# Designs tried in a protein design run: peptides against a protein of PDB entry 6TME. Part 111

Target 1, 324 residues: chain A of PDB entry 6TME
Amino acid sequence: NRLKRAYIALQAWKKAFYSDPFNTAANWVGPDVCSYKGVFCAPALDDPSVLVVAGIDLNHADIAGYLPPELGLLTDVALFHVNSNRFCGVIPKSLSKLTLMYEFDVSNNRFVGPFPTVALSWPSLKFLDIRYNDFEGKLPPEIFDKDLDAIFLNNNRFESTIPETIGKSTASVVTFAHNKFSGCIPKTIGQMKNLNEIVFIGNNLSGCLPNEIGSLNNVTVFDASSNGFVGSLPSTLSGLANVEQMDFSYNKFTGFVTDNICKLPKLSNFTFSYNFFNGEAQSCVPGSSQEKQFDDTSNCLQNRPNQKSAKECLPVVSRPVDCS
Target 2, 324 residues: chain A of PDB entry 6TME as posed
Amino acid sequence: NRLKRAYIALQAWKKAFYSDPFNTAANWVGPDVCSYKGVFCAPALDDPSVLVVAGIDLNHADIFGYLPPELGLLTDVALFHVNSNRFCGVIPKSLSKLTLMYEFDVSNNRFVGPFPTVALSWPSLKFLDIRYNDFEGKLPPEIFDKDLDAIFLNNNRFESTIPETIGKSTASVVTFAHNKFSGCIPKTIGQMKNLNEIVFIGNNLSGCLPNEIGSLNNVTVFDASSNGFVGSLPSTLSGLANVEQMDFSYNKFTGFVTDNICKLPKLSNFTFSYNFFNGEAQSCVPGSSQEKQFDDTSNCLQNRPNQKSAKECLPVVSRPVDCS

## One batch from the design tools (peptide; made by RFdiffusion4, then SolubleMPNN)

Design b2_p15_4_s4 (from b2_p15_4, 10 letters changed)
Fold by OpenDDE base, seed 1:
Structure b2_p15_4_s4 (fold): chain B 324 residues (1-324), chain A 15 residues (1-15)
Amino acid sequence: as target 1 above (324 residues)
Amino acid sequence: DSYLEELKQKALANL
């Protein structure tokens, strides 16, 4: 009986709660699991006459605890939303039995360990949110071979390079922000055909920006701020016909910010502050447009306010990194 | 998908 298995799983999970400050699981009593708060039942896909647990929503419950291996008995769950809790430990490998998993949100918890490779086992997964946890180590390259619509990885402890497989991603949104990623952005990034939003904020990324970024025709948000990027901005950024928000602040960029970038047709905000740019086109000057906001603060620009001292600029500007 | 768009907006707001 599928509901009997669900009962075993949910009772094991209730026992794995250390704190339930809102008494979310107070009604988790008896065999009628479909009446449980945050448990949603639906007709089974394989047998419409059978009621199954199809979804879990425990968002914002502030529950402290862990995910017990018995959750692998919830084999009919397609929606698993447990964000904004205090769940700790690792994602159980037993969740590989949840073959209908479509949306997996464990964001804003206290999960630890390596990337939850069990997420790679779900054939129908479209949404993955693991942000605001303590996941660590390398990002598996295979994450980008998944047909995901969104990949939220931000605010973790992921390290190493971004996989070259990123170019295979069908995701419209990818967040890498606030991790420990290092190395260059892969040139394969330009192959992300469905990409609308990509965020690299607050990593240890370095090197030159790949020219292939300019191939991201559908990107509306591109944020590479708070990294170690060097060299000039690629001239190919003029190809970002749909970019609205662009941030390169808090890097080590040099050279000239071109008219072709600042005149991008949908650009509403372009932040390039806290770099070592030594020139900008008139179209890049803050206040030059009513439709566009620019920030050129703390660069090496002549005749602009709030710039770095010549002492700070000269050692960097006199040694430009060639990205050609 | 309205849900995906909502999640995108929430993601951006939390960065």
Scores: peptide ipSAE 0.018, ipTM 0.624, DockQ to the pose 0.157
Fold by OpenDDE base, seed 2:
Structure b2_p15_4_s4 (fold): chain B 324 residues (1-324), chain A 15 residues (1-15)
Amino acid sequence: as target 1 above (324 residues)
Amino acid sequence: DSYLEELKQKALANL
């Protein structure tokens, strides 16, 4: 029966624990898997008279171990939450048998290897959290073809360019922060119709910002800080009618910060510090508004405090990157 | 989804 398969899987997983400091699996004894701590049973979707393991929640258990291939026997699991543990190794390919997977949270662990492509095999997946791991290599373009509500990739070792398929994403939140992504932001970004929040912090991204960012009408948070972006800010950023938080700090931007950006109607915080901007509109000056916070620190601005020296500015400002 | 919204908030707080 289904519960006998679940028993085999859960006993294999208990054997794969190296440390269980809170004795979370202490009661994982005998055939009654529905009484196991962190195991949740529900009526099966195909037969309401049959009880199945529908969810796992081991969040914050500090368990050290790995995910054994026998977890592929948990074929009725729709919710798999194992965040804030010390699980290591790779996500088993045998999890492709979990065709009901809806929410998959393996965040804040010690997982390694390439992107877990088994997640792309789940037809009903809505939530994917793989942040705070050691996943590496290329992001598969197919992740953005999934009907995900959120995509949390931050604090990993992902490399290469951001796929052009990003424009197909229906996600409201996407985090790329604290990876090794490189190249330009794809022009297709402007097609992300449901995007509210996007974070690029602390990557190796470069080039000019695409004008198509100005098409992101629902964006409330746009953070591109701590990258290698160059050129002027796109004039199309005046189209960000709902942006509240915008950060371009710690880049190589040049040119003039315009009134059309600093007067955005919902803008509450705009940080453009640690760049090479050579002018700003009066509406961009810190303290010019009571409703808006600005930071212009460490630019090439005239008559502003805490600016770069003429020696640091002149080589960059005299050779502006044309983004046209 | 209440769980999704909670995780969105946690994501932003941990960046």
Scores: peptide ipSAE 0.018, ipTM 0.610, DockQ to the pose 0.156
Fold by OpenDDE base, seed 5:
Structure b2_p15_4_s4 (fold): chain B 324 residues (1-324), chain A 15 residues (1-15)
Amino acid sequence: as target 1 above (324 residues)
Amino acid sequence: DSYLEELKQKALANL
C-alpha cells in the first residue's frame, strides 16, 4: 500500500540523517507515518478513501544528512519543503516518481552537483527554490519552459550564460543572484509577461543591457547590481511604469542618467552608484524628491559629493561602449 | 497562494 511505501522511504531517510539537533525524527517510529513530525497526510487525489503522504515540511530542522533514493517511494508528495537544513549530496533521480510535485523547496542546504534535472520531470511544478546551495554548471534552458510562478536560483555556483528561453517564463519572481552567470542578459527577457521581480546581483554578467528590459511593464523590482555591465542605460527603461526598486550599482555603466528614468511614476528607490556615469538629470539627484531615494555615489558626476577622481573616470568615460 | 507570496517575499529579503 502507499503508506507502507512511505514508511520504507521515511525510515530510509531517517537512516540517512547524520545529525538531528532538534530530534525532529524522534517520533519517526512505527507504521503510522502520518503521525511523524513534518509529515502531512491527505486523501489521495485518485482515491479519496486512501490516506497518503502528501507533504513534507522539515524547514528549519538543522538536519544533517542526505536524500536517499528510497524517497522516490513518496509518490503522492506534492509539497516538499526541507529548507534550512544541512542536507548534502545530490537530489535523487528517483524523485521523478513524485509526479504530483507542486512546490519543491530545498533551499539553504548543502546540495551539490549539476542543476537537479529531476525538477524538469515534474509536470505540475509551480514553485522551485534551490537557492543557498552548491549547485553548479549550466542552467538547463528547459527550466523556463516550465509553468513556474517562482524560480529561486540565487546563492549557488551556476555558470555560463542565462538561457534565451527566459522569455518563455511565466514566473513572477526569478532570482539569479550570487552565482557565476556570464554573458549578456538575453533580449528575450522583455517577453516575460508575468515578471514582477528579477534579481541578477553579484554575477559575472556583462555587455549592454538589452533595450527589451523596457517591455517589462509589470516589473516592480529590477536589480542588476554587482556585475560587469557596460554602456548607457537603455532609453527604453522609461517604459518601466511599475518599477519601484531599481539597482544598477557596482557596474561599468557610462553616459547620462535621464529624467525619463528618474521620473518613473512608481520609482521609490534607484541606486546607480559605483559606475562611471558622467551626468545625471536634476530629478536623479539624491534629495531632489521626498518620495524617491537615489544614490549617485562613486560615479563621474560633476559638482556631486563622493565621486571618483578624474584619473579614475577619464579612461572609461572617454571610451564609452556603444550599445546601438 | 498566500504561502507562495510569503515565500517570494522571504526569498527577496534574503538576497
Scores: peptide ipSAE 0.018, ipTM 0.625, DockQ to the pose 0.157
Fold by OpenDDE base, seed 4:
Structure b2_p15_4_s4 (fold): chain B 324 residues (1-324), chain A 15 residues (1-15)
Amino acid sequence: as target 1 above (324 residues)
Amino acid sequence: DSYLEELKQKALANL
């Protein structure tokens, strides 16, 4: 009986709660699991006459606890939303039995350990949110082989390089922000055919920006701020026909910010502050447009306010990194 | 998906 398995799982989970401030699991009593708060039942896909637990929504419950291995008995769950809790430990490998998993949101918790590779085992996964946790180590390349609509990785402890498999991603939104990613952005990034928004903020990324970024025709948000990028901005950025928000601030970029970038047709905000740019086109000057906002603060620009000193600029500007 | 779009917006706003 599927509901009996669900009962075992949910009772094991209730026992794994250390704190339930809103008494969310107070009604988690008895065999009628479909009446449990945050438990949603539906007809099984394989047998419409059988009622199964199809979803969990415990978002914003502030529950402290862990995910017990018995959750692997919830084999019919397609939606698992447990964000904004205080769940700790690791994502159980037993969740590999949840083969219908479609949306998995464990964001804003206290999960630790490596990337939850169990998520890679779910053939139908469309949404993955693991942000605002303490996940660490390498991002598995196979994440980008998944047909995901969104990949939220931000505010974790992920390290190493971004996998070259990123170009295979079908995701419209990918967030890497506030991790410890290092190395270059892979050239394969230009192959992300569905990409609308990509955020690299606050990593240890370095090297030159790949020219292939200019192939991201559907990108509306591109944020590479707070990294270690060097060299000039790729001239191919003129290909970002739909970019609205672009941020390159807090890097080590050099060279000239061109008209071709600042005149992008959809560009609303372009922040390139806190770099070592030594020139900008008139179209890049803050206040040059009513339709666009620019920030050129703390560069090596002549005749602009709030620039770096010549002493700070000279060592960097005199040794431009060739990205060709 | 409206839920996905809300999450996308929240993701970007909270960066």
Scores: peptide ipSAE 0.019, ipTM 0.631, DockQ to the pose 0.157

Design b2_p15_5_s1 (from b2_p15_5, 7 letters changed)
Fold by OpenDDE base, seed 5:
Structure b2_p15_5_s1 (fold): chain B 324 residues (1-324), chain A 15 residues (1-15)
Amino acid sequence: as target 1 above (324 residues)
Amino acid sequence: MKEDTSSYTPPPIPR
């Protein structure tokens, strides 16, 4: 009996709660698991006459606890949303039995350990949100081989290079922000044909931006701020026909910010502050447009306010990194 | 509450 298995799983989970401030699991009593708060039942896909637990939504419950292995008994769950809790430990490998997993959101918890490779076992996964946890180690390259729509990795402890397989991703949104990723952005990034938003904020990324970024025709948000990028902005960025938000602030970029970048047709906000740019086109000057916002603060620009001193600029500007 | 880095809203489960 599927509901009996679900009962066992949910009771094991309740037992694994250390704190339930909102008494979310107070009604988790008895065999009628479909009445449990945050538990949602639906007809089974293989037998519409059978009711099964199809979803869990415990978002914002502030529950402290862990995920017990018995959760693997929830074999009919396609929706697992438990964000904004205080769950700790690791994601149980027994969740590999949840072959219908479609959306997995464990964001804003206290999960630790390596990337939850069990997520790679789910053939139908479309949404993966593990942001705001303490996951660490390497990002498995296989994550980008999956047909995901969204991949949220930000605010963790991941430390590695970004896999070259990123170009295989069909995701519209990918976040790497606030991790410990290092190395260069892979040139394969330009192959992300469905990409709308990509965020690299606050990592240890370095090197030159790959020219292939300019192939991201569908990108609306590109944020590479707070890294160690060097060199000039790729001229191919003029190809970002749909970019609205672009941020290169807090890097070590040099060279000239071109008219072709600042006149991008959909550009709304372009922040290139806190770099070592030594020139900008008139179209890049803050206040030059009513439709666009620019920030050129703390560069090496002449005749602009709030720039770095000549002493700070000269050592960097005189030794530009050649990205060719 | 922590700030999200994306405005993406997941689609409903196709059932």
Scores: peptide ipSAE 0.038, ipTM 0.774, DockQ to the pose 0.541
Fold by OpenDDE base, seed 2:
Structure b2_p15_5_s1 (fold): chain B 324 residues (1-324), chain A 15 residues (1-15)
Amino acid sequence: as target 1 above (324 residues)
Amino acid sequence: MKEDTSSYTPPPIPR
């Protein structure tokens, strides 16, 4: 009965393909769904004597089509990997029936509409990758209440502020890059216990960086480049004991880049170019270390190459934003 | 195919 439901679902999906350039579904014929290319069967969790469809892997198949509602019949699927295709439309609400969903990767497709809230219905979800699509609107705050290991949201059309619930996330990796997020980074960010990598590149974020960033003791990658951040870098950044890659470039930061930041013990690359910094410690100067790379290009630094003109600097440097 | 912004790799699907 379970494999019969899977057959109905998979045949409906094959019918929903507009193009299959690699003939991936060519062998999707007959009732033996476990022989289908990209379909993986395993013993059911509730009855080991019953074989069920447990996974789908159609990664890099370049298939054009959509996800039909009949996919909700794949109730035993725990792994759904369909990245690097040309699937369009919305994620079906019928996928709420896939209560075993563990890894959901629909990245690098042509999906549209709001955040796929069906992902919030999966109690065991650990991996969510929806990057490189056309998802839009607000990010639901409930996403950070999920016990996820990784959250990939980059290269979409998400808008509004980052939810305050971000501090509840147990994810090691979170990407916001190349969206339309606005407002400040929430102070609750410092409560992210397992964070290793966080990327904010290319949004409309603004305001001062919260001091609580310095509490991210496990972070190895922190990229806040290409935003509208203002003020000085928080002195608490000296607490980032494990940061290796740090990028604050292409913002509106002012003030002095301190020795405490540039001497972070694991720091290998620190880019703070294209800001309005008016001073830097000697330890921040490019070429000052063999182990660390720095970029101070296009700031308001004295006696450094490739800096902004006095005309460009003076209006900003003379009116520093107080973040206190 | 587009470049990843993270080094994280999910586990493979067992068969």
Scores: peptide ipSAE 0.037, ipTM 0.735, DockQ to the pose 0.373
Fold by OpenDDE base, seed 1:
Structure b2_p15_5_s1 (fold): chain B 324 residues (1-324), chain A 15 residues (1-15)
Amino acid sequence: as target 1 above (324 residues)
Amino acid sequence: MKEDTSSYTPPPIPR
């Protein structure tokens, strides 16, 4: 019965394909769904004597089409990987029936609409990848209440502020890059105890960086480049004991880049170019270390090459933003 | 193919 439901779902999906350039679904014929290319069967968790469709892997199939509501019949699917296709439309609400969903990867497609709230209904979800789509609107704050390990949101059309609930996230990786997020980074960010990588690249974020960023002891990658951040870098960044890659480039930062930041013990790359910094410690100078790479290009630094003109610097540097 | 800066990779699908 479960495989019969899977058959109905998969045949409905095949009918929803507009183009299958690699003929991925060519063998999707007959009731033996476990033989279908990209379909993986396993013993059911509730009955090991019964085979069920446990996974879908159609990654890189370049399939054009949509996700029909009949996919909700795949109730045993825990792994759904369909990245790098040309699927369009919305994520069906019927997928709420896939209560075993563990990994959901629909990245690099043509999905539209609001955040797929159906993802919030999956109690066991650990991996959510919806990057490189056209999802829009507000990010639901409830996403960070989930016990996710990875949250990939980059390259979409999300807008509004980053939810304060971010501090509740147990994710090791979160990407916000290349959206339309605005406002400040929430101070609660410092509560992300498991965070290794966070990427804010290319949004409309603004204000001062919260001091609480310095509490992210496990972070290895922190990229806040290409935003509208202002003020000085928080002195608390000296607490980033494990940061390897840090990027603050293409913002409106001012002030002095300190030794305490540039001498971080695991720092490999630190880019703070294209800002309005008016000073840097000797340890921040490109070439000062063999183990660290720095970029101080296009700031307001004295006696450094490739800096902004005085005409460009003076109006900004003379009116520093107080982040205190 | 589009790429981002993250290094995370999910576990492979068991067969």
Scores: peptide ipSAE 0.037, ipTM 0.739, DockQ to the pose 0.382
Fold by OpenDDE base, seed 3:
Structure b2_p15_5_s1 (fold): chain B 324 residues (1-324), chain A 15 residues (1-15)
Amino acid sequence: as target 1 above (324 residues)
Amino acid sequence: MKEDTSSYTPPPIPR
């Protein structure tokens, strides 16, 4: 019965393919769905004597098509990996029936519409990758209430503010990069106790960096480049004991880049170029360390190469934003 | 395809 439902689902999906350049679904014929390329069966959790479709892996198949509602019949699927295809349309709400969903990767496709809220219905979801699509609108705050290990949202069309609930996230990796997020980074960010990597690249984020960033003791990658951040770097950044890669480039930061930041013990790369910093500690100067790489290009630094003109600097540097 | 700065890689599906 369960495999019969899977057969119906998979045949409906095959019919929803517009192009299958690698003939991935060529063997998707007949009732033996467990033999289908990219379909993986396992014993059912509720009955080990029953074989069910537990996983889909169509990664890198370059398949053009859409996800039909019949995919909701794949009720035993825990792993759904279909990245690097050309699937379009929306994620079917019928996937709410896939209550065992553990890893959902639809990255590198042509999906559109709002955030796929069906992902919020999966109680056991640990990995969510929807990057490199055309998802739009607001990010549901509830996404960060889920016990996810990784949340990949980058390269979409998400807008509005980052939810305050971000602090509730237990994810080790979160990417916001290359969206249309605006507003400030929530102060609750410091509560992300398991965070290792967070990427804000290329959004419309603004305001001062919250001091609470310094509470991210486990963070190894912090990239806030290509935004509209203002003010000085928080002194609390000295608390980033494990940061290895840090990028604040292409913002509107002002003030002095301190020793406390540049001497972070695990820091390997620190890019703060294309801002309006008017001073830096000697430890921040490119070439000052063999273990660390710095980029101070295009700031308002004196006696440094490749800096902004006085004309560009003066209007900003003379009116620094007070983040206190 | 483009990649972001993240390094997380999910485990492969068991066969």
Scores: peptide ipSAE 0.032, ipTM 0.712, DockQ to the pose 0.363

